# Designs tried in a protein design run: peptides against a protein of PDB entry 4IGA. Part 25

Target 1, 116 residues: chain A of PDB entry 4IGA
Amino acid sequence: KRVLIVDDAAFMRMMLKDIITKAGYEVAGEATNGREAVEKYKELKPDIVTMDITMPEMNGIDAIKEIMKIDPNAKIIVCSAMGQQAMVIEAIKAGAKDFIVKPFQPSRVVEALNKV

## One batch from the design tools (peptide; aimed at target 1 I92 V101)

Design b1_p20_8_s3 (made by RFdiffusion4, then SolubleMPNN; from b1_p20_8, 9 letters changed)
Fold by OpenDDE base, seed 2:
Structure b1_p20_8_s3 (fold): chain B 116 residues (1-116), chain A 20 residues (1-20)
Amino acid sequence: as target 1 above (116 residues)
Amino acid sequence: MDERQEEVEKLVEEVKEALK
């Protein structure tokens, strides 16, 4: 399966890329904000998306909503430092399949990838 | 898993159930 990694932090994208590839998944591409995420989703047609929340241009919640309009079957895993209950609820309501709080254990990401 | 992770996982499942 191919994963689109969305995060405005280069370090975080690097970390996720390492985890994703070691878990046997392919990285379809990367996006640095929500707008780019939507564009890349259309372009790459990934099987899974890892989605940050706090990003410039377009936040992760809005990106989730836009991607779900494009593909109602999209598999989106949120990965965010903003792990408040309200944010988790909002993300899942928007269409995300899981929510991972930063900092995270690599195993948590792998479990999420395997379950969506 | 730490407590925070478990709490979020539980909440995710609860929200999913509520959306059915």
Scores: peptide ipSAE 0.644, ipTM 0.889, DockQ to the pose 0.820
OpenDDE base, seeds 1, 3, 4, 5: peptide ipSAE 0.186, 0.638, 0.637, 0.640; ipTM 0.755, 0.896, 0.892, 0.886; seed 5 fails the geometry check

Design b1_p20_8_s4 (made by RFdiffusion4, then SolubleMPNN; from b1_p20_8, 7 letters changed; failed a check: too like the target's own chain)
Amino acid sequence: MDEEYEKIKELVEKVKEELK

## One batch from the design tools (peptide; aimed at target 1 V88 F99)

Design b1_p21_1 (made by RFdiffusion4)
Pose (drawn by RFdiffusion4):
Structure b1_p21_1 (pose): chain A 116 residues (1-116), chain P 21 residues (1-21)
Amino acid sequence: as target 1 above (116 residues)
Amino acid sequence: SFEEEIDKRNEEVKELVEELL
């Protein structure tokens, strides 16, 4: 399965890419903010996206809304430090299929990729 | 431990996500 990794932190993108490839998935590309995430999603048409929330330019909530418009069947797992109840509700309402709060353990990322 | 605190927090968020869906 091809995965787009979306996060403004170079280190997080690096460690997610490492976990996704070792778990047997193909890294399709990376994006560093919400606008790029929508741009890459259109270009790459990944099977799954990992989505940070706090990003410059456009946040993860708006990126989720933008990708669900491009593709109502998009599969998105949020991976964010913004683990408050209100943010989880907002991400799920926008269309994300799963939510992982940082710092996270790597096995949770794997089960989320499987789930979607 | 710190690892157990991460697991607990992620379980709580997971349960909330399951309720919402």

Design b1_p21_1_s1 (made by RFdiffusion4, then SolubleMPNN; from b1_p21_1, 6 letters changed)
Fold by OpenDDE base, seed 3:
Structure b1_p21_1_s1 (fold): chain B 116 residues (1-116), chain A 21 residues (1-21)
Amino acid sequence: as target 1 above (116 residues)
Amino acid sequence: SMMEEIERRNEEVRKLVEELL
């Protein structure tokens, strides 16, 4: 399966890329904000998306909503430092299938990839 | 430990997600 990685932090994208590839998945591409995420989803049609929340141009919640308009069957895993209950509820309401809190262990990401 | 705390926080959120889906 192919994964689109969305995060404004280059280090986080690198970390997720390493975890994803070691787990036997392919990286379809990367995006640095929510607007780019929507564009890349249309272009690459990935099987899974990892989505940050706090990003410039367009935040992760809005990006989830836009991707779900494109593909109601999209498989989106949120990866965010904002692990408050209200944010988790908002992300799932928008259409996300899982929520990973930063910092995280690699095994948590692998479990999410395998489950969605 | 730090690792146990990271795991605990993620487990709490994982359980919430399962309840919401």
Scores: peptide ipSAE 0.759, ipTM 0.957, DockQ to the pose 0.979
OpenDDE base, seeds 1, 2, 4, 5: peptide ipSAE 0.743, 0.752, 0.143, 0.752; ipTM 0.952, 0.955, 0.704, 0.955

Design b1_p21_1_s2 (made by RFdiffusion4, then SolubleMPNN; from b1_p21_1, 7 letters changed)
Fold by OpenDDE base, seed 4:
Structure b1_p21_1_s2 (fold): chain B 116 residues (1-116), chain A 21 residues (1-21)
Amino acid sequence: as target 1 above (116 residues)
Amino acid sequence: SMMDEIEKRNKEVQELVEKLL
């Protein structure tokens, strides 16, 4: 399966890329904000999206909503430092299938990838 | 430990997700 990685932090994208590839998934591409995420989703048609929340231009919640308009069957895993219950609820309400709080263990990401 | 706390936090969130889905 192909994964679109969305995070404004280059370090985080690198970390996720390492985890994703070592787990046997392919990286479809990267996006650095929610607007790019929506554009890349249309372009690349990934199987899975890892989505940060706090990003410039467009935040992750809005990106989830826009992607869900494009593809109601999108498989989006949130990866965010904003792990408060209210944010989790908002992300799931928007259409996310999982929520990983930063910092995280690689195994948690792999579990999420395998489950969605 | 710090790692235990990270795992605990993510487990709690995971359980919330499972409840919501």
Scores: peptide ipSAE 0.672, ipTM 0.928, DockQ to the pose 0.982
OpenDDE base, seeds 1, 2, 3, 5: peptide ipSAE 0.655, 0.671, 0.666, 0.665; ipTM 0.920, 0.926, 0.926, 0.924

Design b1_p21_1_s3 (made by RFdiffusion4, then SolubleMPNN; from b1_p21_1, 8 letters changed)
Fold by OpenDDE base, seed 5:
Structure b1_p21_1_s3 (fold): chain B 116 residues (1-116), chain A 21 residues (1-21)
Amino acid sequence: as target 1 above (116 residues)
Amino acid sequence: SLMDEIEERNEQVEKLVEELL
């Protein structure tokens, strides 16, 4: 399966790329904001998306909503430092299938990838 | 400890996700 990695932090994208590839998944591509994520989703048609929330141009919640308009069956895993209950609820209601709080263990990401 | 707080937060989020899906 192919994964689109969305995060404005280069370090986080690198970390997720390492976890994803070691788990046997392919990286479809990367995006640095929500607008780019929506465009890359259309272009690359990934099987799974890892999505940050706090990003410039377009935040992760809005990106989830736009991707769900494109593909109601999209598999989106949120990875964010914003682990407040209200944010988790908002992300899941927008269409996300999981929410991983930063900092996280690599095994948590792998479990999420395997479950969605 | 900070690690304990992080772990507890992660567990709370996992439970919330399970309840919402």
Scores: peptide ipSAE 0.570, ipTM 0.890, DockQ to the pose 0.767
OpenDDE base, seeds 1, 2, 3, 4: peptide ipSAE 0.559, 0.562, 0.561, 0.340; ipTM 0.890, 0.893, 0.890, 0.812

Design b1_p21_1_s4 (made by RFdiffusion4, then SolubleMPNN; from b1_p21_1, 8 letters changed)
Fold by OpenDDE base, seed 4:
Structure b1_p21_1_s4 (fold): chain B 116 residues (1-116), chain A 21 residues (1-21)
Amino acid sequence: as target 1 above (116 residues)
Amino acid sequence: SMMAAIEERNEEVEKLVEELL
């Protein structure tokens, strides 16, 4: 399966890329904000998206909503430092299939990838 | 500890996700 990685932090994208690749998944591409995420989703048609929340241009919640308009079957895993219950509820309501709080263990990401 | 608190938060979020889906 192919994964689109969305995070404004280059370090985080690198970390996720390593985890995803070691788990046997392919990295379809990367995006640095929600607008790019929507564009890349249309272009790449990934199987899975890892989505940050706090990003410039367009935040992750809005990106989830836009991607879900494009593909109601999108598999989006949120990876965010914003682990408050209200944010989790908002992300799931928007269409996310999982929510991983930063900092996280690699195994948690792998479990999410395998589950969605 | 800090690590224990992080782990607890992660577990709470996982439970919440499971309840919502």
Scores: peptide ipSAE 0.588, ipTM 0.906, DockQ to the pose 0.721
OpenDDE base, seeds 1, 2, 3, 5: peptide ipSAE 0.568, 0.575, 0.570, 0.571; ipTM 0.886, 0.886, 0.887, 0.883

Design b1_p21_2 (made by RFdiffusion4)
Pose (drawn by RFdiffusion4):
Structure b1_p21_2 (pose): chain A 116 residues (1-116), chain P 21 residues (1-21)
Amino acid sequence: as target 1 above (116 residues)
Amino acid sequence: SEEIEERNEEVKELVEELLSE
């Protein structure tokens, strides 16, 4: 399965890419903010996206809304430090299929990739 | 580690509840 990794932190993108490839998935590309996420999603058409929330330019909520418009069947797992109840509700309402709060353990990322 | 696991379990349960509605 091809995965687009979306996060403005170079280190997080680096450690997610490592977890995803070792778990048997193919990293399709990376994006560093919400606008690029929508741009890459259109270009790459990944099977799954990992999505940070707090990003410059456009946040993860808006990027989720943008990708769900491009593709109503997009499969998005949020991976964010913004683990408040209101943010989880907002991400799920926007169309994300799962939510993982940072700091996270790597096995939770794997089960989220499987789940979608 | 236990604190991370507990926090992620609570979020997971909230996500399952929201998607079941």

Design b1_p21_2_s1 (made by RFdiffusion4, then SolubleMPNN; from b1_p21_2, 6 letters changed)
Fold by OpenDDE base, seed 5:
Structure b1_p21_2_s1 (fold): chain B 116 residues (1-116), chain A 21 residues (1-21)
Amino acid sequence: as target 1 above (116 residues)
Amino acid sequence: MEEIEKRNEEVRKLVEELLAK
């Protein structure tokens, strides 16, 4: 399966790329904001998306909503430092299938990838 | 690390509850 990695932090994208590839998944591409994520989803048609929340241009919640309009069956895993219950509820309501709080262990990401 | 695991477990449970509708 192919994964689109969305995060404005280069370090985080690098970390996720390492985890994803070691778990046997292919990285379809990367995006640095929500607008770019929507564009890349259309272009690359990934099987899974890892989505940050706090990003410039367009935040992760809005990106999830836009991707769900494109593909109601999209598999989106949120990875965010904003682990408040209200944010988790908002992300799942928008269409996300999982929510991983930063900082996280690699095994948590692998479990999410395998489950969605 | 212990608090991180606890936090992530709480979030996992919340996600499961929400997805169960």
Scores: peptide ipSAE 0.655, ipTM 0.911, DockQ to the pose 0.848
OpenDDE base, seeds 1, 2, 3, 4: peptide ipSAE 0.647, 0.311, 0.652, 0.329; ipTM 0.909, 0.813, 0.912, 0.825; seed 2 fails the geometry check

Design b1_p21_2_s2 (made by RFdiffusion4, then SolubleMPNN; from b1_p21_2, 6 letters changed)
Fold by OpenDDE base, seed 5:
Structure b1_p21_2_s2 (fold): chain B 116 residues (1-116), chain A 21 residues (1-21)
Amino acid sequence: as target 1 above (116 residues)
Amino acid sequence: MEEIEKRNEEVEKLVEELLKK
């Protein structure tokens, strides 16, 4: 399966890329904001998306909504430092299949990838 | 770390409840 990694922080993208690759998944590409994420989703047609929430241009919640309009079967895993219950509810309501709070263990990401 | 782990578990439980059919 191919994964699109969305996060404005280069360090986080690198970390996720390492975890995803070691877990046997392919990295389809990367995006640094929600607008780019939507564009890359259309272009790359990934199987899974890891999505940050707090990003410039377009936040992760809006990106999830736009991707779900394109593909109602999209598999989106949120990875965010904003682990408040209200944010989790909003992300899942938007269409996300999981929510991982930063900081996280690599095993948590792998479990999420395997479940969606 | 204990607070982080507890927070993560709470989020996991919340996600499970939200996705429950």
Scores: peptide ipSAE 0.603, ipTM 0.890, DockQ to the pose 0.658
OpenDDE base, seeds 1, 2, 3, 4: peptide ipSAE 0.201, 0.231, 0.190, 0.210; ipTM 0.759, 0.782, 0.731, 0.770

Design b1_p21_2_s3 (made by RFdiffusion4, then SolubleMPNN; from b1_p21_2, 6 letters changed)
Fold by OpenDDE base, seed 5:
Structure b1_p21_2_s3 (fold): chain B 116 residues (1-116), chain A 21 residues (1-21)
Amino acid sequence: as target 1 above (116 residues)
Amino acid sequence: MEEIEKRNKEIEELVEKLLSE
């Protein structure tokens, strides 16, 4: 399966890329904001998306909503430092299938990838 | 680490609850 990695932090994208590839998944591409994420989803048609929340241009919640309009069956895993319950509820209601709080263990990401 | 683990468990349970609705 192919994964689109969305995060404005280069270090975080690097970390996720390492985890994803070691778990046997292919990285379809990367995006640095929500607008780019929507564009890349259309272009790359990934199987899974890892989505940050706090990003410039367009935040992760809005990106989830836009991707779900494109593909109601999209598999989106949120990875965010914002672990407030209200944010989790908002992300899941927007269409996300999981919510991983930063900092996280690599195994948590792998489990999420395998489950969605 | 203990606080992080507790927080993570609570979020996992919340996600499971929400997805079951």
Scores: peptide ipSAE 0.635, ipTM 0.909, DockQ to the pose 0.729
OpenDDE base, seeds 1, 2, 3, 4: peptide ipSAE 0.632, 0.601, 0.628, 0.609; ipTM 0.908, 0.902, 0.909, 0.902

Design b1_p21_2_s4 (made by RFdiffusion4, then SolubleMPNN; from b1_p21_2, 6 letters changed)
Fold by OpenDDE base, seed 5:
Structure b1_p21_2_s4 (fold): chain B 116 residues (1-116), chain A 21 residues (1-21)
Amino acid sequence: as target 1 above (116 residues)
Amino acid sequence: MEEIEKRNEEVRKLVEKLLAE
């Protein structure tokens, strides 16, 4: 399966790329904001998306909503430092299938990838 | 590390509850 990695932090994208590839998944591409994520989803048609929330241009919640308009069956895993219950609820209601709080262990990401 | 695991477990439970609704 192919994964689109969305995060404005280069370090975080690097970390996720390492985890994803070691778990046997292919990285379809990367995006640095929500607008770019929507564009890349259309272009690359990934199987899974890892989505940050706090990003410039367009935040992760809005990106989830836009991707769900494109593909109601999209598999989106949120990875965010904003682990408040209200944010988790908002992300899941927007269409996300999982929510991983930063900082996280690599095994948590692998479990999410395998489950969605 | 222990607090991280506890936090993530709490979030996982919330996600599971929400997806079941």
Scores: peptide ipSAE 0.669, ipTM 0.917, DockQ to the pose 0.871
OpenDDE base, seeds 1, 2, 3, 4: peptide ipSAE 0.665, 0.318, 0.667, 0.319; ipTM 0.915, 0.815, 0.918, 0.814

Design b1_p21_3 (made by RFdiffusion4)
Pose (drawn by RFdiffusion4):
Structure b1_p21_3 (pose): chain A 116 residues (1-116), chain P 21 residues (1-21)
Amino acid sequence: as target 1 above (116 residues)
Amino acid sequence: TFFEMIDERNTEVKELVEELL
């Protein structure tokens, strides 16, 4: 399965890419903010996206809304430090299929990729 | 102890996600 990794932190993108490839998934690309995420989603048409929330330019909530418009069947797992109830509700309402709060353990990322 | 705290928090978020879906 091809995965687009979306996060403005170079270190997080690096560690997620490492976890996804070792778990048997193919890293399709990376994006560093919400606008790029929508741009890459259109270009790459990944099977799954990992989505940070706090990003410059456009946040993860808006990026999720943008990708769900491009593709109502997009499969998105949020991976964010913004683990408050209100943010989880907002991400799920926008269309994300799962939510992992940072700092996270790597096995949770794997089961989220499987789930979607 | 620190890893247990991460697991507890991620379990709570997961249960909330399951309730919403």

Design b1_p21_3_s1 (made by RFdiffusion4, then SolubleMPNN; from b1_p21_3, 9 letters changed)
Fold by OpenDDE base, seed 5:
Structure b1_p21_3_s1 (fold): chain B 116 residues (1-116), chain A 21 residues (1-21)
Amino acid sequence: as target 1 above (116 residues)
Amino acid sequence: SEMEEIERRNEEVRKLVEELL
């Protein structure tokens, strides 16, 4: 399966890329903000998206909503430092299938990838 | 430990997600 990685932090994208590839998944591409994420989703049609929340241009919640308009069957895993219950509820309501809190263990990401 | 806290926080969120889906 192919994964689109969305995070404004280069280090985080690198970390996720390493985890994703070691788990046997392919990285379809990367995005650095929500607007780019929506564009890349249309272009790449990935099987899975890892989505940050706090990003410039467009935040992750809005990006999830826009991607869900494009593909109601999108498989989006949120990866965010904002692990408050209200944010989790908002992300799931928007259409996300899982929520991983930063910092995280690689095994948690792999678990999410395998489950969605 | 830090590792245990990371696991705990993520487990709490995971359980919430499962409840919501």
Scores: peptide ipSAE 0.765, ipTM 0.957, DockQ to the pose 0.974
OpenDDE base, seeds 1, 2, 3, 4: peptide ipSAE 0.752, 0.757, 0.762, 0.121; ipTM 0.954, 0.956, 0.957, 0.689

Design b1_p21_3_s2 (made by RFdiffusion4, then SolubleMPNN; from b1_p21_3, 10 letters changed)
Fold by OpenDDE base, seed 5:
Structure b1_p21_3_s2 (fold): chain B 116 residues (1-116), chain A 21 residues (1-21)
Amino acid sequence: as target 1 above (116 residues)
Amino acid sequence: MELEEIEKRNEEVRKLVEKLL
């Protein structure tokens, strides 16, 4: 399966790329904000998206909503430092299938990838 | 942050997700 990685932090994208590839998944591409995420989703048609929340241009919640308009079957895993219950509820309501709190263990990302 | 705290926070969120889906 092919994964689109969305995070404004280059270090986080690098970390996720390492975890994803070591788990036997392909990285379809990367995006640095919610607008790029929506554009890359249309272009690449990934099987899975990892989505940050706090990004410039467009936040992750709005990006999830826009991706779900394009593909109601999109498989989106949120990866965010904002692990508050209200944010989790908002992300799932928007269409996300899982939520990983930063910092995280690689095994938690692999679990999410395998489950969605 | 200690590994145990990282695991605990992620488990709490995972359980919430499972309840919501």
Scores: peptide ipSAE 0.771, ipTM 0.956, DockQ to the pose 0.885
OpenDDE base, seeds 1, 2, 3, 4: peptide ipSAE 0.763, 0.765, 0.767, 0.766; ipTM 0.954, 0.955, 0.955, 0.955

Design b1_p21_3_s3 (made by RFdiffusion4, then SolubleMPNN; from b1_p21_3, 8 letters changed)
Fold by OpenDDE base, seed 3:
Structure b1_p21_3_s3 (fold): chain B 116 residues (1-116), chain A 21 residues (1-21)
Amino acid sequence: as target 1 above (116 residues)
Amino acid sequence: SLEEAIEERNEEVEKLVEELL
């Protein structure tokens, strides 16, 4: 399966890339904000998306909503430092299939990838 | 420990996700 990695932090994208590839998945591409995420989803048609929430241009919640309009079967895993209950509820309501709070263990990401 | 506290918080979120899906 191919994964689109969305995060405004270069370090986090690198970390997720390492986890994803070591787990046997392919990285389809990267995006640095929600607008780019939507564009890259259209272009690359990835199987899975890892999605940050707090980003410039367009936040992760809005990006989830836009991607779900494009593909109602999109598999989106949120990966965010904002683990408040309200944020988790909003992400799942928008269409996310999982929510991983930063900081996380690599095994948590792998489990999410395998489950969606 | 701090590590245990982080793990506990992450487990709480996992439970919430399971309840919502």
Scores: peptide ipSAE 0.617, ipTM 0.907, DockQ to the pose 0.753
OpenDDE base, seeds 1, 2, 4, 5: peptide ipSAE 0.614, 0.616, 0.468, 0.610; ipTM 0.905, 0.904, 0.866, 0.902

Design b1_p21_3_s4 (made by RFdiffusion4, then SolubleMPNN; from b1_p21_3, 10 letters changed)
Fold by OpenDDE base, seed 5:
Structure b1_p21_3_s4 (fold): chain B 116 residues (1-116), chain A 21 residues (1-21)
Amino acid sequence: as target 1 above (116 residues)
Amino acid sequence: SELKAIEERNEEVEKLVEKLL
């Protein structure tokens, strides 16, 4: 399966790329903000998206909503430092299938990839 | 200690996600 990685932090994208590839998944591409994420989703048609929340141009919640308009069956895993209950609820309500709080263990990401 | 904190926070969020889906 192919994964689109969305995070404004280069280090985080690199970390996720390493985890995703070692787990046997393919990286479809990367995005650095929500607008790029939406456009890359249309272009690449990935099987899974890892989504940051706090990003410039367009935040992760809005990006989830826009992607769900494009593909109601999109598989989106949030990866965010904002692990407050209210944010988790908002992300799931928007359409996300999982929520991983930063910092995280690589095994948590792999588990999420396998379950969505 | 840091690992323990990560695990506990992760479990809490997982439970919430499962409840919501």
Scores: peptide ipSAE 0.611, ipTM 0.907, DockQ to the pose 0.894
OpenDDE base, seeds 1, 2, 3, 4: peptide ipSAE 0.593, 0.594, 0.590, 0.589; ipTM 0.900, 0.898, 0.898, 0.904

Design b1_p21_4 (made by RFdiffusion4)
Pose (drawn by RFdiffusion4):
Structure b1_p21_4 (pose): chain A 116 residues (1-116), chain P 21 residues (1-21)
Amino acid sequence: as target 1 above (116 residues)
Amino acid sequence: TLEEEIEEILEQIEEEQEEME
């Protein structure tokens, strides 16, 4: 399965890519903010997206709304430090299928990839 | 339902935080 990794932190993108490839998934590309995420999603058409929330330019909530418009069947797992109830509700309402709060353990990322 | 899904996610997050502590 091809995965687009979306996060403005170079280190996080690096450690997610490492977890995803070792778990048997193919890294399809990376994006560093919400606008690029929508741009890459259109270009790459990944099976799954990992989504940060706090990003410059456009946040994860708006990127989720943008990708769900491009593709109502997009599978998105949020991976963010913004683990408040309100944010989880907002991400799920926007269309994300799962939510992982940072710092997270790597096995949770794997089960989220499987789940979607 | 959407409400049940949100609740399940929130419980899972709480459990994971407790295990990590």

Design b1_p21_4_s1 (made by RFdiffusion4, then SolubleMPNN; from b1_p21_4, 9 letters changed)
Fold by OpenDDE base, seed 5:
Parts: structure tokens; sequence; C-alpha cells
Structure b1_p21_4_s1 (fold): chain B 116 residues (1-116), chain A 21 residues (1-21)
């Protein structure tokens, strides 16, 4: 399966790329904000998306909503430092399948990838 | 239900927080 990695932090994208590839998945591409994420989803048609929340231009919640309009079957895993219950609920209601809080164990990401 | 699904996600988050401590 192919994964689109969305995070404004280059280090985080690198970390996720390493985890994803070691787990046997392919990286479809990367995005640095929510607007770019929506554009890349249309372009690359990935199987899975890892989504940050706090980003410039467009936040992750809005990006999830826009992607779900494009593809109601989209498989989106949120990965964010903002692990408050209200944010988790908002992300899941928007359409996310899972929510991973930073910092995280690599195994948590792999489990999420395997379950969606 | 969505409520139960959210609950499971939240429980997993709390579990992971404890593992990272």
Amino acid sequence: as target 1 above (116 residues)
Amino acid sequence: SMEEYIKKILEEIEKEKKEME
C-alpha cells in the first residue's frame, strides 16, 4: 500500500517515512500543509494518509474534511502533538480512522497502518 | 457506534502515553 505523509515538520516526515518503509509500505509522497495534502491526494491517490493537525495554510482537520469529500473511503491516520480528547473527537468525526499522539512508538504507527 | 469507536481510540492513546513515560 502507498502512504501520503502530511506534516509541516521535515524531521517528522523523515521519521514517518522511515517507519512506513521499514514496515513494508511505499511512500506515495509528502505534503507540508493541509492544502497541499488535498492536492497530493487527488494527484497520487494514496491508499493511506498520515495527517498532522497544526499546519499553516490549512490545518489537518480541514484537510481531512476535504479529502473525505473527494474520497469517503479515505484511510486517514492522524499523528499530532495535540492529544486532547476534544481534538481526537473532532478528528474522528471528520473521518480519521486513528489518532496517534506525539511522541509515539514506531510500533504504534505500524499498528495503525495495518488496521485501517 | 461512533461513540464506542472514539472511546477505543482514546483508551489506546492513554495506553501509549503510559508506555512513553
Scores: peptide ipSAE 0.286, ipTM 0.785, DockQ to the pose 0.000
OpenDDE base, seeds 1, 2, 3, 4: peptide ipSAE 0.042, 0.183, 0.048, 0.163; ipTM 0.597, 0.735, 0.610, 0.721

Design b1_p21_4_s2 (made by RFdiffusion4, then SolubleMPNN; from b1_p21_4, 9 letters changed)
Fold by OpenDDE base, seed 2:
Structure b1_p21_4_s2 (fold): chain B 116 residues (1-116), chain A 21 residues (1-21)
Amino acid sequence: as target 1 above (116 residues)
Amino acid sequence: SMEEYIEKILKEIEEEKKKME
């Protein structure tokens, strides 16, 4: 399966890329904000999206909503900061399938990938 | 229901927080 990694932090994208590839998944591409995420989703048609919530230009919640308009069956895992329960709930309401909390263990990421 | 699903999510979030503490 191919994963689109969305996060404005280069380090986080690098970390996720390492975890995803070691778990046997393919990285379809990367996006650094919500607008780019929507564009990349259209372009790459990934199987799974890891979606950061707090990003410039367009946040992850809005990106989820736009992606769900494109593909109601999109498999989106939101990546949230510690203490952002409300944002995770909003992401789920928007259509996210699962979530991971930053900081995270690699095994949790793999679990989420396998679940969706 | 969505309400029940939200409750499950909230519980899972709290569990994840504890794992990282």
Scores: peptide ipSAE 0.215, ipTM 0.766, DockQ to the pose 0.000
OpenDDE base, seeds 1, 3, 4, 5: peptide ipSAE 0.081, 0.084, 0.197, 0.208; ipTM 0.630, 0.634, 0.754, 0.762

Design b1_p21_4_s3 (made by RFdiffusion4, then SolubleMPNN; from b1_p21_4, 9 letters changed)
Fold by OpenDDE base, seed 5:
Structure b1_p21_4_s3 (fold): chain B 116 residues (1-116), chain A 21 residues (1-21)
Amino acid sequence: as target 1 above (116 residues)
Amino acid sequence: SMEEYVKKILEEIEEEKKEME
């Protein structure tokens, strides 16, 4: 399966890329904000998306909503430092399949990838 | 834990979706 990695932090994208590839998945591409994420989803048609929340241009919640309009069967895993209950509920209601709080263990990401 | 909380929320939303179908 192919994964689109969305995060404004280069370090985080590198970390996720390492975890994803070691778990046997292919990286479809990367995005640095929500608008780019929506564009890349249309272009690359990934099987799974890892999504940050706090990003410039467009936040992760809005990006999830836009991707779900394009593909109601989209598989989106949120990875965010903002682990407040209200944010988790908002992300899941928007269409996310999981929510991983930063900092996280690599095994948590792998489990989420395998489950969606 | 947050992981357990997320799991519960996911289960509740899936149940709500089934009720709407």
Scores: peptide ipSAE 0.214, ipTM 0.718, DockQ to the pose 0.000
OpenDDE base, seeds 1, 2, 3, 4: peptide ipSAE 0.029, 0.045, 0.029, 0.030; ipTM 0.520, 0.624, 0.537, 0.594

